# Peptides against a protein of PDB entry 1Y0J: the designs that were tried, part 59

Target 1, 39 residues: chain A of PDB entry 1Y0J
Amino acid sequence: EARECVNCGATATPLWRRDRTGHYLCNACGLYHKMNGQN

## One batch from the design tools (peptide; made by RFdiffusion4, then SolubleMPNN)

Design b2_p26_1_s2 (from b2_p26_1, 12 letters changed)
Fold by OpenDDE base, seed 3:
Structure b2_p26_1_s2 (fold): chain B 39 residues (1-39), chain A 26 residues (1-26)
Amino acid sequence: as target 1 above (39 residues)
Amino acid sequence: PVPRHPDAEERYRKGLEYLARLKALA
């Protein structure tokens, strides 16, 4: 049971984020997603 | 970004660069 960012595969991040459907994203990928509005 | 996006590495890099810019403003 190890969490992974669904975009880049990172297993560690200062802040776990989630997309609108509940998938886990690392902080960096989550911010990219927020800025660009694309999965 | 599911499944893993072909631009994942670049997206990660850009996210880190964005965070670095924010940190510099603190």
Scores: peptide ipSAE 0.117, ipTM 0.620, DockQ to the pose 0.536; fails the geometry check
Fold by OpenDDE base, seed 5:
Structure b2_p26_1_s2 (fold): chain B 39 residues (1-39), chain A 26 residues (1-26)
Amino acid sequence: as target 1 above (39 residues)
Amino acid sequence: PVPRHPDAEERYRKGLEYLARLKALA
């Protein structure tokens, strides 16, 4: 299966990140989450 | 496919801006 960012739906990114519940985020969306502490 | 978050566009843009700032300091 193809991995997808749970925020924007991207299927490719330079770096996959994960939120606090383990859902995958693309690099950009993950950085936003890190910056704001959102989940 | 995962549903797009209603704030996805803004979150993505701000994430890129944050990344740009980090790279500028590296």
Scores: peptide ipSAE 0.441, ipTM 0.801, DockQ to the pose 0.744
Fold by OpenDDE base, seed 1:
Structure b2_p26_1_s2 (fold): chain B 39 residues (1-39), chain A 26 residues (1-26)
Amino acid sequence: as target 1 above (39 residues)
Amino acid sequence: PVPRHPDAEERYRKGLEYLARLKALA
């Protein structure tokens, strides 16, 4: 497959995360989102 | 986050910096 972070476009990450609507986020963007609660 | 947010690059960088700080504490 070809997964990418919907925020930054990264295609590789130590851990894939998902937002509330099911979009994939890289680890860094997912953690940033969790801490700051920003879309 | 909305897909391809205009602040995406900065948010990614800040996320990496946050992770680096956490790793330094371990």
Scores: peptide ipSAE 0.070, ipTM 0.568, DockQ to the pose 0.541; fails the geometry check
Fold by OpenDDE base, seed 2:
Structure b2_p26_1_s2 (fold): chain B 39 residues (1-39), chain A 26 residues (1-26)
Amino acid sequence: as target 1 above (39 residues)
Amino acid sequence: PVPRHPDAEERYRKGLEYLARLKALA
């Protein structure tokens, strides 16, 4: 229910993303992760 | 990944910068 970005802790975002291991990331943090491959 | 990473704020900011760059290309 209560979803949070595993990087910054945001609970709301325009677009939820997920890292390669399935953890949820907000849009911004997800883009960083996509570019750098680290979370 | 670790919840509330110590570099979280920087990563968030850099993510927004990437978003801005992507939008600028459109």
Scores: peptide ipSAE 0.475, ipTM 0.808, DockQ to the pose 0.630

Design b2_p26_1_s3 (from b2_p26_1, 15 letters changed)
Fold by OpenDDE base, seed 3:
Structure b2_p26_1_s3 (fold): chain B 39 residues (1-39), chain A 26 residues (1-26)
Amino acid sequence: as target 1 above (39 residues)
Amino acid sequence: PPPRHPDAEKRYEEGKKYLEELKKKA
C-alpha cells in the first residue's frame, strides 16, 4: 500500500504531517488543520 | 478549507481503528 492524505487523498507532498490523533495529512491539509483545529 | 475526499469520514474512522490496534500492541 501507499500513503495517502486522510483528508484529500493526495499521495505526494513536500512534507507529511500528522494530526493530534496520528492520522497522516499532506502538508497543505496538515497546516490548515494546525491553524484551524480541523479540516 | 482544502479539498476533502468524498470518503474522508470513512478514511478517518478506518485510520482511527488502525491506530487503536497499534496502541494495543505497544
Scores: peptide ipSAE 0.486, ipTM 0.807, DockQ to the pose 0.069
Fold by OpenDDE base, seed 5:
Structure b2_p26_1_s3 (fold): chain B 39 residues (1-39), chain A 26 residues (1-26)
Amino acid sequence: as target 1 above (39 residues)
Amino acid sequence: PPPRHPDAEKRYEEGKKYLEELKKKA
């Protein structure tokens, strides 16, 4: 199995992130979540 | 906001349940 962003489905990213509950997010989605508290 | 995959809600819910079960077993 390959990792993919739970929000947008991206399979490649400069940096994998995780939300507060532990879901994997790409860099862009993770930064947005961090800054706004939601995806 | 970043684009949302059509299956995002499903993946979030399934992932949340999986992670919650892992936390209970830890």
Scores: peptide ipSAE 0.390, ipTM 0.767, DockQ to the pose 0.069
Fold by OpenDDE base, seed 2:
Structure b2_p26_1_s3 (fold): chain B 39 residues (1-39), chain A 26 residues (1-26)
Amino acid sequence: as target 1 above (39 residues)
Amino acid sequence: PPPRHPDAEKRYEEGKKYLEELKKKA
């Protein structure tokens, strides 16, 4: 099983992030989610 | 906002179920 960003589908990122429920997000999507509460 | 995968909603729901199962086993 390869890790993928739940939002954009990216398979590679400088830093894997997780939302408050634990879903994996790439760095860009994770930062956007954190700042705006959604992707 | 970052580009959204066409299956993002489905992927999110599947992920939620997966995380629920992990909590049961942990």
Scores: peptide ipSAE 0.382, ipTM 0.762, DockQ to the pose 0.069
Fold by OpenDDE base, seed 1:
Structure b2_p26_1_s3 (fold): chain B 39 residues (1-39), chain A 26 residues (1-26)
Amino acid sequence: as target 1 above (39 residues)
Amino acid sequence: PPPRHPDAEKRYEEGKKYLEELKKKA
C-alpha cells in the first residue's frame, strides 16, 4: 500500500505528518491542521 | 485550506478504525 494524505490524497510530500489521532497528512495539510486545528 | 479529497471523511473514519485495530494488536 502507498501512503496517502488522509485529507488531500497526496502520495508524496517532503515530510509526512500525523494528526492527534495518528492519521497521516502531507506536510501542507499537516501544517494547516496544526495551525488551525482542522481543515 | 489544502484541497480536500472527495472521500476525506470516509477515509478518516476508516483510518480511525484501522488505527484502533492496530493498537489492539500491538
Scores: peptide ipSAE 0.325, ipTM 0.739, DockQ to the pose 0.069

Design b2_p26_1_s4 (from b2_p26_1, 11 letters changed)
Fold by OpenDDE base, seed 5:
Formats: sequence, structure tokens, C-alpha cells
Structure b2_p26_1_s4 (fold): chain B 39 residues (1-39), chain A 26 residues (1-26)
Amino acid sequence: as target 1 above (39 residues)
Amino acid sequence: SVPRAPDADERYEKGLEYLKELKEKE
């Protein structure tokens, strides 16, 4: 199966990330999550 | 630095929206 960003639908990215729920995000969407998430 | 795809900025804006929606659910 083809992996895709659950937010923007991108199917290709330099780096796959995952959100808190474990769903895949592209680098851009996931990076924002990482940088602005509560720590 | 972090890798960037050609359309990273557009996707970044989508990510911003994603986070806003996520916070609204908290």
C-alpha cells in the first residue's frame, strides 16, 4: 500500500513522520507538529 | 537543517491548519 500524509495527502516526502495517534505525516506537516507541540 | 520537498511550504501551511485543528480538540 502507498503511504500518504493523513493531513495533506502527500505520497512522497524526504522524511516520514508520525503524529500522536501514530498516523503518518509528511516532513512538512510533521515538522510543524514537532516544533510547535507541547513538551 | 531538515529536508525539504519542492512543495514543502504549501504542505507546511496544511500542517499549520492540522495543528490548529488538533489544539481545538484539546
Scores: peptide ipSAE 0.033, ipTM 0.489, DockQ to the pose 0.130
Fold by OpenDDE base, seed 2:
Structure b2_p26_1_s4 (fold): chain B 39 residues (1-39), chain A 26 residues (1-26)
Amino acid sequence: as target 1 above (39 residues)
Amino acid sequence: SVPRAPDADERYEKGLEYLKELKEKE
């Protein structure tokens, strides 16, 4: 059940996010993804 | 994509840097 950010590979974050396709992202990458729309 | 970084703030800043470069090229 190890979760990993699909963008940077981080395994821990203050807040897990998900992109529009359901992939998990750390908080920082999730915010970046929201602005860019791509990993 | 944003490269792996030791802290969230650094990861986010790398992402912003990338976006700035994209904006400059469009």
Scores: peptide ipSAE 0.034, ipTM 0.456, DockQ to the pose 0.130
Fold by OpenDDE base, seed 3:
Structure b2_p26_1_s4 (fold): chain B 39 residues (1-39), chain A 26 residues (1-26)
Amino acid sequence: as target 1 above (39 residues)
Amino acid sequence: SVPRAPDADERYEKGLEYLKELKEKE
């Protein structure tokens, strides 16, 4: 299907991540959230 | 670490650029 990063809208990434509530994030945005705790 | 996705990285960088501009105005 068409997965999408809830932060930036990317539809492709080397690694899909998930936030604490289960939303999908691309690798880049997931790392950002991890580092900053928010976005 | 895990490699980055080019398109996602570009969007990420644009976001950071915007945040930097906002901080400069503080």
Scores: peptide ipSAE 0.034, ipTM 0.439, DockQ to the pose 0.060
Fold by OpenDDE base, seed 4:
Structure b2_p26_1_s4 (fold): chain B 39 residues (1-39), chain A 26 residues (1-26)
Amino acid sequence: as target 1 above (39 residues)
Amino acid sequence: SVPRAPDADERYEKGLEYLKELKEKE
């Protein structure tokens, strides 16, 4: 099994991020949620 | 906010800049 972004399903990213509960986000989705206050 | 994981790429700040610019245009 491979790691996936819980938002977009991507399996590769320049930087993995995580939400408050520890679920993985790709860099783009993590930044998007941060910028829009969705975290 | 979403915390940063230990492994990072040099392209991180370029991506952040791009998203900030998009937010400002909304």
Scores: peptide ipSAE 0.021, ipTM 0.397, DockQ to the pose 0.085

Design b2_p26_2_s1 (from b2_p26_2, 14 letters changed)
Fold by OpenDDE base, seed 1:
Formats: sequence, structure tokens, C-alpha cells
Structure b2_p26_2_s1 (fold): chain B 39 residues (1-39), chain A 26 residues (1-26)
Amino acid sequence: as target 1 above (39 residues)
Amino acid sequence: ELAAIMERMESRLPQRQARLAELAAA
């Protein structure tokens, strides 16, 4: 039941981020999402 | 390089969409 990044599936990250709809993203994917505005 | 990393990440977005659709359809 570990938290995982909805994009890449990572279960560990230095910083958990969330997109505008509340989905959890690892730090890397969160930054990518923010830069590109992709779903 | 960063560009290559971002390219790989972008390729995962369709998979993310599918995953979210699966959750919504449950």
C-alpha cells in the first residue's frame, strides 16, 4: 500500500508533490508536470 | 542529459492517463 508516483511508479522520492487534481508525483515528475502542464 | 530524461518522462504520460482511467472505471 505504499504511495507511488502516478506517472513513473516510484515509491520513494526526496519530496512528494501533487498535481492540481491531487495526484501524487515524485519530485522529478512533479517538476516535469509543472514545467510542461501535462496531465 | 536533462532533455533525454524529460523525453522518457513524457513517454509515461499515456500510461498515467490509462492508470487514472482504470481507477475512474472501478
Scores: peptide ipSAE 0.055, ipTM 0.569, DockQ to the pose 0.702
Fold by OpenDDE base, seed 5:
Structure b2_p26_2_s1 (fold): chain B 39 residues (1-39), chain A 26 residues (1-26)
Amino acid sequence: as target 1 above (39 residues)
Amino acid sequence: ELAAIMERMESRLPQRQARLAELAAA
């Protein structure tokens, strides 16, 4: 089993992030959501 | 490169939102 970004589906990233509900996001999506106020 | 990444993220947002809604409904 491998971790997956709940937004884009990526299975690999330099840094795993988490949203406010605890779901995992790749680094890119985490930053994107932070920028757009959707953490 | 960045534009492609952002486009991919934007297109997946509806799916993500739906998935989160499903989790909340469970």
Scores: peptide ipSAE 0.055, ipTM 0.578, DockQ to the pose 0.664
Fold by OpenDDE base, seed 2:
Structure b2_p26_2_s1 (fold): chain B 39 residues (1-39), chain A 26 residues (1-26)
Amino acid sequence: as target 1 above (39 residues)
Amino acid sequence: ELAAIMERMESRLPQRQARLAELAAA
């Protein structure tokens, strides 16, 4: 079982983030969503 | 919600854009 970013599919990241509903995002995508106000 | 996440999984954000967001993050 390897974790995967639900937004870009990355399997490795310096920091795993989670969106407001608990889905895993890589650091980059997490920041992207945060900047663009995506849910 | 889950439906939105499923849609995002179908249309993945280009990793280049993600990297740019990381660089621009405040």
Scores: peptide ipSAE 0.091, ipTM 0.623, DockQ to the pose 0.127
Fold by OpenDDE base, seed 3:
Structure b2_p26_2_s1 (fold): chain B 39 residues (1-39), chain A 26 residues (1-26)
Amino acid sequence: as target 1 above (39 residues)
Amino acid sequence: ELAAIMERMESRLPQRQARLAELAAA
């Protein structure tokens, strides 16, 4: 039932993000993805 | 794509790098 980041596996984050195809990322991985273009 | 998710699950981004990215964007 716990949501998890598809990139790092984190189950807690100050802000859940989504990639372009709707997959959930933690705030940190979402920002990393945006900055670098890939997870 | 599902294939991309599977690849990321096999090679997770180090959490240290993720935290640094979060700090850089704060």
Scores: peptide ipSAE 0.091, ipTM 0.621, DockQ to the pose 0.126

Design b2_p26_2_s2 (from b2_p26_2, 13 letters changed)
Fold by OpenDDE base, seed 5:
Structure b2_p26_2_s2 (fold): chain B 39 residues (1-39), chain A 26 residues (1-26)
Amino acid sequence: as target 1 above (39 residues)
Amino acid sequence: ELEEIMREMASREPLRQARLAELAAQ
């Protein structure tokens, strides 16, 4: 059971984040998600 | 729509750089 970022496919990150529906994002993708707002 | 924006960004250099910087900071 390996977690992966739903955006870039990364399987390791210093900090796992989650999108609005609970799917996992790596830290980098999660930060870009945050910067692009609520849409 | 944010998912579309994120898919487009994932193919771009800035996201690659962010990922590399994150890994390098460890």
Scores: peptide ipSAE 0.084, ipTM 0.634, DockQ to the pose 0.056
Fold by OpenDDE base, seed 3:
Structure b2_p26_2_s2 (fold): chain B 39 residues (1-39), chain A 26 residues (1-26)
Amino acid sequence: as target 1 above (39 residues)
Amino acid sequence: ELEEIMREMASREPLRQARLAELAAQ
């Protein structure tokens, strides 16, 4: 299957990240989430 | 919950700009 960012739906990124519960995030969304704090 | 917060963030301009910058770098 195709991987996609659970936040923005992007299918390509220089670096895949994960949220606290293991969902995949693109680099941009992962960094934004980290900068804005865990919730 | 986290999922709702993430959906709210997805509509924010900073995330749009971050994604555009990421695409431009590729």
Scores: peptide ipSAE 0.085, ipTM 0.638, DockQ to the pose 0.093
Fold by OpenDDE base, seed 1:
Structure b2_p26_2_s2 (fold): chain B 39 residues (1-39), chain A 26 residues (1-26)
Amino acid sequence: as target 1 above (39 residues)
Amino acid sequence: ELEEIMREMASREPLRQARLAELAAQ
């Protein structure tokens, strides 16, 4: 089993982030989500 | 809507922006 960013599919990142519902996002996608996502 | 945001981020431009955000955060 390998953790994956639910957005881009990356399996490696300097920092795993999560959205409000608990999905794992890589650092990049998580930051983008924070910039653009309100939900 | 989270799903809408995720769909948007699945395209090339949002991924590029995400990468830029990551670089900016380093």
Scores: peptide ipSAE 0.082, ipTM 0.632, DockQ to the pose 0.131
Fold by OpenDDE base, seed 4:
Structure b2_p26_2_s2 (fold): chain B 39 residues (1-39), chain A 26 residues (1-26)
Amino acid sequence: as target 1 above (39 residues)
Amino acid sequence: ELEEIMREMASREPLRQARLAELAAQ
């Protein structure tokens, strides 16, 4: 079972992040979400 | 066809911005 980003579907990333509700995001999508408040 | 292309480009923008954010963080 592989983890994947709920935004872009990536299964590999330099750093796994999580949103406020606990969903996993790749580093890139997590940074975007933090910067804009959405994916 | 144009509308379809525009929808595809619009859907890619968040991912492009996410990649740019990651690159900027390095």
Scores: peptide ipSAE 0.060, ipTM 0.547, DockQ to the pose 0.051

Design b2_p26_2_s3 (from b2_p26_2, 15 letters changed)
Fold by OpenDDE base, seed 2:
Structure b2_p26_2_s3 (fold): chain B 39 residues (1-39), chain A 26 residues (1-26)
Amino acid sequence: as target 1 above (39 residues)
Amino acid sequence: ELEEIMARMESRLPVRQENLAKLAAE
Protein backbone atom coordinates (compact mmCIF):
# COMPACT_ATOMS: atom_id res chain seq x y z
CA GLU B 1 0.00 0.00 0.00
CA ALA B 2 2.83 2.39 0.80
CA ARG B 3 4.44 4.30 -2.06
CA GLU B 4 7.94 3.15 -3.03
CA CYS B 5 10.79 4.72 -4.94
CA VAL B 6 11.17 2.70 -8.14
CA ASN B 7 14.93 3.11 -7.98
CA CYS B 8 15.92 2.31 -4.37
CA GLY B 9 12.69 1.04 -2.83
CA ALA B 10 12.55 3.72 -0.14
CA THR B 11 9.10 4.25 1.36
CA ALA B 12 9.78 7.59 3.00
CA THR B 13 11.21 10.83 1.64
CA PRO B 14 10.89 14.56 2.34
CA LEU B 15 9.68 15.04 -1.25
CA TRP B 16 8.33 12.57 -3.78
CA ARG B 17 9.45 13.14 -7.36
CA ARG B 18 8.57 11.47 -10.64
CA ASP B 19 10.67 10.27 -13.57
CA ARG B 20 9.91 10.91 -17.24
CA THR B 21 7.63 7.87 -17.37
CA GLY B 22 5.68 8.92 -14.30
CA HIS B 23 7.15 6.48 -11.79
CA TYR B 24 7.72 7.74 -8.26
CA LEU B 25 11.22 8.46 -7.01
CA CYS B 26 12.38 9.55 -3.57
CA ASN B 27 13.94 12.99 -3.41
CA ALA B 28 17.52 11.69 -3.45
CA CYS B 29 17.07 9.35 -6.41
CA GLY B 30 15.09 11.95 -8.29
CA LEU B 31 17.88 14.46 -7.88
CA TYR B 32 20.48 11.90 -8.94
CA HIS B 33 18.63 11.05 -12.14
CA LYS B 34 18.04 14.72 -12.83
CA MET B 35 21.73 15.48 -12.48
CA ASN B 36 22.67 12.63 -14.84
CA GLY B 37 19.94 13.37 -17.36
CA GLN B 38 18.42 9.96 -16.71
CA ASN B 39 15.21 11.15 -15.09
CA GLU A 1 31.40 19.03 -5.74
CA LEU A 2 29.06 17.37 -8.20
CA GLU A 3 31.15 14.21 -8.61
CA GLU A 4 31.19 13.54 -4.87
CA ILE A 5 27.46 14.10 -4.60
CA MET A 6 26.87 11.68 -7.46
CA ALA A 7 29.18 9.09 -5.90
CA ARG A 8 27.22 9.16 -2.65
CA MET A 9 23.96 8.84 -4.54
CA GLU A 10 25.22 5.92 -6.63
CA SER A 11 25.08 3.74 -3.52
CA ARG A 12 21.30 4.20 -3.64
CA LEU A 13 21.03 2.77 -7.15
CA PRO A 14 20.18 -0.93 -7.04
CA VAL A 15 18.85 -2.55 -10.21
CA ARG A 16 16.01 -0.29 -11.32
CA GLN A 17 14.50 -2.92 -13.61
CA GLU A 18 14.39 -5.41 -10.77
CA ASN A 19 12.67 -2.91 -8.48
CA LEU A 20 10.20 -1.95 -11.20
CA ALA A 21 9.34 -5.60 -11.67
CA LYS A 22 8.82 -6.08 -7.93
CA LEU A 23 6.64 -2.99 -7.75
CA ALA A 24 4.57 -4.12 -10.73
CA ALA A 25 4.02 -7.49 -9.08
CA GLU A 26 2.59 -5.97 -5.91
Scores: peptide ipSAE 0.061, ipTM 0.555, DockQ to the pose 0.552
Fold by OpenDDE base, seed 4:
Structure b2_p26_2_s3 (fold): chain B 39 residues (1-39), chain A 26 residues (1-26)
Amino acid sequence: as target 1 above (39 residues)
Amino acid sequence: ELEEIMARMESRLPVRQENLAKLAAE
């Protein structure tokens, strides 16, 4: 029941981010999402 | 280069829909 990045499934990250719909993303996926707005 | 960085990041983005479905099922 741990928090997971909805994009890659990571359960640990130096910084949790959120996508436009409010789902959690790890730092890396969040940054990628901001850059490309995809997935 | 930026393309290599993006390629590495893209490899981490293959399961969003699967993960969303998993979360919805929990």
Scores: peptide ipSAE 0.071, ipTM 0.555, DockQ to the pose 0.627; fails the geometry check
Fold by OpenDDE base, seed 5:
Structure b2_p26_2_s3 (fold): chain B 39 residues (1-39), chain A 26 residues (1-26)
Amino acid sequence: as target 1 above (39 residues)
Amino acid sequence: ELEEIMARMESRLPVRQENLAKLAAE
């Protein structure tokens, strides 16, 4: 299987991020959560 | 501008719970 963003399901991103529980986020979703203080 | 950035980010509204369930089922 491929790595997936837990927020949007994307399998590719210029930069993989991780949430506080260790799940992978794509760059865009990671920034979204960071900006809104939700991750 | 910030509003455009926020609008683009908000288009990626969380589907976290569903996606976590899908990952668990794989």
Scores: peptide ipSAE 0.058, ipTM 0.540, DockQ to the pose 0.536
Fold by OpenDDE base, seed 1:
Structure b2_p26_2_s3 (fold): chain B 39 residues (1-39), chain A 26 residues (1-26)
Amino acid sequence: as target 1 above (39 residues)
Amino acid sequence: ELEEIMARMESRLPVRQENLAKLAAE
């Protein structure tokens, strides 16, 4: 039972982020989505 | 530059829809 980034599948990150629907994103993907206003 | 950072990150990002389906299938 390991947490995964729903965008890239990473299981480790300096900081877990979440999208608007509550899915987990690694720090990098979270920042990317925030910058682009996507998903 | 922001565009360069975004370009590098884009290359790491697979299609979310596909990954969500994979997670749901586990």
Scores: peptide ipSAE 0.042, ipTM 0.530, DockQ to the pose 0.520; fails the geometry check

Design b2_p26_2_s4 (from b2_p26_2, 9 letters changed)
Fold by OpenDDE base, seed 1:
Formats: structure tokens, C-alpha cells, sequence
Structure b2_p26_2_s4 (fold): chain B 39 residues (1-39), chain A 26 residues (1-26)
């Protein structure tokens, strides 16, 4: 039941983020998605 | 350097689709 980033697969992060569809992203990938607006 | 950081972030783009496929296959 461990959460993982749907982008990079990381299972640990200082801050979990979510995309507009509810998928979990690690902090780094979340910031990436904010900058790019998509995958 | 900012450019290097951004380049690394951009390289993560193709991973999501593969990861979602893995999740769907479980």
C-alpha cells in the first residue's frame, strides 16, 4: 500500500503533490508538471 | 545551474506513461 510517484516511481518525498486528475507525484515531479502543464 | 535542473526535469516527461501502464497491469 505504499504510494509511488506516477512519473518517476519514487516512494518517498518531502511533499506529495497531485495532478489535476488526482495522480500522486513526488515534489520534484509535481514541480515539473506545474512548469509543463502535462506529462 | 538552472538550465541543468530544467533539463533533468524535462527528461522525466516520458516516464509517466510507462508508470501508468505498469499500474494498469497490476
Amino acid sequence: as target 1 above (39 residues)
Amino acid sequence: KLEEILAEMESRKPLREARLAELAAQ
Scores: peptide ipSAE 0.072, ipTM 0.583, DockQ to the pose 0.604
Fold by OpenDDE base, seed 3:
Structure b2_p26_2_s4 (fold): chain B 39 residues (1-39), chain A 26 residues (1-26)
Amino acid sequence: as target 1 above (39 residues)
Amino acid sequence: KLEEILAEMESRKPLREARLAELAAQ
């Protein structure tokens, strides 16, 4: 299968994260969401 | 309004930056 960040579309990351609803985010987008709002 | 359009464009900057950062990490 293929996995991609639901925010930016990246398919590879040092660390996969998940948002509060369970969607996969790359490390960068996951941290961005945590530091800021949802979007 | 133009101001609203500019705000929307600015909001996409972190997405592009995040994608480039992840690509560079490979």
Scores: peptide ipSAE 0.043, ipTM 0.490, DockQ to the pose 0.058
Fold by OpenDDE base, seed 4:
Structure b2_p26_2_s4 (fold): chain B 39 residues (1-39), chain A 26 residues (1-26)
Amino acid sequence: as target 1 above (39 residues)
Amino acid sequence: KLEEILAEMESRKPLREARLAELAAQ
């Protein structure tokens, strides 16, 4: 089971994050969404 | 490093809807 970021499709990241509904985000996308009012 | 993370963030506009659809199709 290959995990991938639901925002950008990345399959590897220094730190996996998750949004409020449990979907996985790579570190960069997780931080991006936080900065823009989400995650 | 912080600069690397910030650089990546700058190019990561939301693609969520399309990606969720792709994941659902797998």
Scores: peptide ipSAE 0.054, ipTM 0.546, DockQ to the pose 0.474
Fold by OpenDDE base, seed 2:
Structure b2_p26_2_s4 (fold): chain B 39 residues (1-39), chain A 26 residues (1-26)
Amino acid sequence: as target 1 above (39 residues)
Amino acid sequence: KLEEILAEMESRKPLREARLAELAAQ
């Protein structure tokens, strides 16, 4: 039931993102990886 | 403000390998 960010383990975020392989990231981690070319 | 946002993001260094292992163990 509870979704979890695969980077930091957060369970709540204003916007869920996904990496290139479809894993869920919180908004903050999604932006972090995007900025570092790891998205 | 951008500097502060970047600083917060940098503090959130990758934990992917550990978190994926934890998820797989559940």
Scores: peptide ipSAE 0.038, ipTM 0.513, DockQ to the pose 0.543

Design b2_p26_3_s1 (from b2_p26_3, 17 letters changed)
Fold by OpenDDE base, seed 2:
Structure b2_p26_3_s1 (fold): chain B 39 residues (1-39), chain A 26 residues (1-26)
Amino acid sequence: as target 1 above (39 residues)
Amino acid sequence: SEKALQELMEEAKAKYEENREKIEAA
């Protein structure tokens, strides 16, 4: 099995994150999403 | 560093906004 960031497509990251709906995001995209995402 | 994070966030911004609709639909 492989994992991809749903935003940028990265397959490797120091830390996998998840958005509020459960999608996997790389660390960078997850941080951006957290800081700029809307409720 | 904060600068490095800012760069990553800036680069991710375009992809984030472009892919937002797809992410929300999934």
Scores: peptide ipSAE 0.140, ipTM 0.652, DockQ to the pose 0.650
Fold by OpenDDE base, seed 3:
Structure b2_p26_3_s1 (fold): chain B 39 residues (1-39), chain A 26 residues (1-26)
Amino acid sequence: as target 1 above (39 residues)
Amino acid sequence: SEKALQELMEEAKAKYEENREKIEAA
């Protein structure tokens, strides 16, 4: 099954991350989200 | 370090925005 970043739609990343509610984010979006508080 | 953190944030921001624009344009 394919996984997608809920922010940018990317399907490949060095490391999958998750937001506080469990949604999957690629590494880049996850880091930015964590630092700024939102997608 | 603060310098390393700034670099990390700039790289993350660039990829975040570029990926979003790429998918939205496709």
Scores: peptide ipSAE 0.114, ipTM 0.614, DockQ to the pose 0.304; fails the geometry check
Fold by OpenDDE base, seed 1:
Structure b2_p26_3_s1 (fold): chain B 39 residues (1-39), chain A 26 residues (1-26)
Amino acid sequence: as target 1 above (39 residues)
Amino acid sequence: SEKALQELMEEAKAKYEENREKIEAA
């Protein structure tokens, strides 16, 4: 088993992040969504 | 600043797109 970014499917990242619902995002996707996502 | 934030967002977007392209091309 391997963790995957729910957005881009990446299985490797310098830092795993989570969205507001707890789903895992790679660092890049997490940062992008944090800056551009709704809150 | 707004300018600094904009630059960070563009960098994040670029990396985001790069990741997606790598996965899609693999």
Scores: peptide ipSAE 0.121, ipTM 0.614, DockQ to the pose 0.208
Fold by OpenDDE base, seed 4:
Parts: structure tokens; sequence; C-alpha cells
Structure b2_p26_3_s1 (fold): chain B 39 residues (1-39), chain A 26 residues (1-26)
């Protein structure tokens, strides 16, 4: 099995993150998503 | 500070775009 960032498709990252609905994001995409996410 | 936050966002955006470009170009 292999995990992929749902945004950029990366399969490796220093830290896996997840969005509000549980989708996996690489560290960079996760941070960007969090900073620009709706509140 | 607002400046520090802006810098963090720019860094995150740059890495975000870099990762996307790597995959899209592969």
Amino acid sequence: as target 1 above (39 residues)
Amino acid sequence: SEKALQELMEEAKAKYEENREKIEAA
C-alpha cells in the first residue's frame, strides 16, 4: 500500500497531515490548506 | 506578527506549488 497527498500526489513527506474530512495531505499542502481554509 | 504570518504563508505556498509541479511534470 502507498499513501498519497490528495492535493499534490506526493507519496513522501516529513509529516502527514489530514484535512477536516480526513483526507491525507503532505506537510506543505496541509499547512497551506490550514492557513487558507475557511473558518 | 502579521509579517511573520505572511512569510510563513509564502513559504508554505512555495512548497505547495513545488510539490504539485514535481508531480505534474513527472
Scores: peptide ipSAE 0.109, ipTM 0.612, DockQ to the pose 0.213

Design b2_p26_3_s2 (from b2_p26_3, 13 letters changed)
Fold by OpenDDE base, seed 2:
Structure b2_p26_3_s2 (fold): chain B 39 residues (1-39), chain A 26 residues (1-26)
Amino acid sequence: as target 1 above (39 residues)
Amino acid sequence: AAAELEALMRRAEERYEANREKIKAA
């Protein structure tokens, strides 16, 4: 697979996360989204 | 609905492109 963060395009991360609609985010973008409600 | 999913994916792609442009410009 070639998974990528829908926000920044990163293809590698210590932990894959998902937003409310199920789209994949890298750990950094996922944490940002969780804390601020924004991607 | 398929239309709703397409809209969500389009918005995700728009965020991707905008953020990638910021990364490239930095």
Scores: peptide ipSAE 0.069, ipTM 0.494, DockQ to the pose 0.130
Fold by OpenDDE base, seed 1:
Order: sequence, then structure tokens, then C-alpha cells
Structure b2_p26_3_s2 (fold): chain B 39 residues (1-39), chain A 26 residues (1-26)
Amino acid sequence: as target 1 above (39 residues)
Amino acid sequence: AAAELEALMRRAEERYEANREKIKAA
């Protein structure tokens, strides 16, 4: 039942983020996708 | 270049989608 980043597969992160459709992302990937979404 | 950036972003999205499907299938 461990949470997993849908981008990189990481199971641990200082802060879990979510994309617009609710997928969980680690902090790093969340920031990356936020930036990419604004491009 | 914009085209190069778009290609990098496309590859990143393909990786994202592949991992999403892998997680769903696991």
C-alpha cells in the first residue's frame, strides 16, 4: 500500500504532490511537472 | 530551441505515462 511516484517510482519524498488528475508525485517530480505544465 | 525543449518534454511525458501504466498493472 506504499505510495509511489507515477513519474519516477520513488516511494519516499519530503513532500507528496499531485498532478491535476490526482496522480501522486514526489516533490522533485511534482515541481518538474508543474514547471512543464506551464511551458 | 523550442523544438528541442518540446522533444525533451514529450519524452518526459512518455516516461510518465509508461510508469503510470506500470503502477496500475502491478
Scores: peptide ipSAE 0.072, ipTM 0.510, DockQ to the pose 0.236
Fold by OpenDDE base, seed 4:
Structure b2_p26_3_s2 (fold): chain B 39 residues (1-39), chain A 26 residues (1-26)
Amino acid sequence: as target 1 above (39 residues)
Amino acid sequence: AAAELEALMRRAEERYEANREKIKAA
């Protein structure tokens, strides 16, 4: 399946993460969201 | 070429902004 980060659109990442509502995030964006609450 | 790279970067930024709006709305 063609997965992509809902924040930046990246299609590849060292580690896929997901937010509280189930959206897929690349590792970088997932960490960014975690550190800043939401964004 | 620089022009081609700039176009790719612009398209990537537009996609990023659209995705950001999806996150804000969800």
Scores: peptide ipSAE 0.068, ipTM 0.485, DockQ to the pose 0.194; fails the geometry check
Fold by OpenDDE base, seed 3:
Structure b2_p26_3_s2 (fold): chain B 39 residues (1-39), chain A 26 residues (1-26)
Amino acid sequence: as target 1 above (39 residues)
Amino acid sequence: AAAELEALMRRAEERYEANREKIKAA
């Protein structure tokens, strides 16, 4: 299976996260959005 | 620094929005 972060395009991460519409985010990008009150 | 973190977060948001639109259009 192929998967990539919608923000940075990373294909591997210690923990996959998802935004409110279901798009995948790597752990790092997911945390950025969380700090900005998003996701 | 806080200013550097804000810049990183802003750039991340811009990439996210651009890529999100590309994925939705594909």
Scores: peptide ipSAE 0.074, ipTM 0.516, DockQ to the pose 0.367

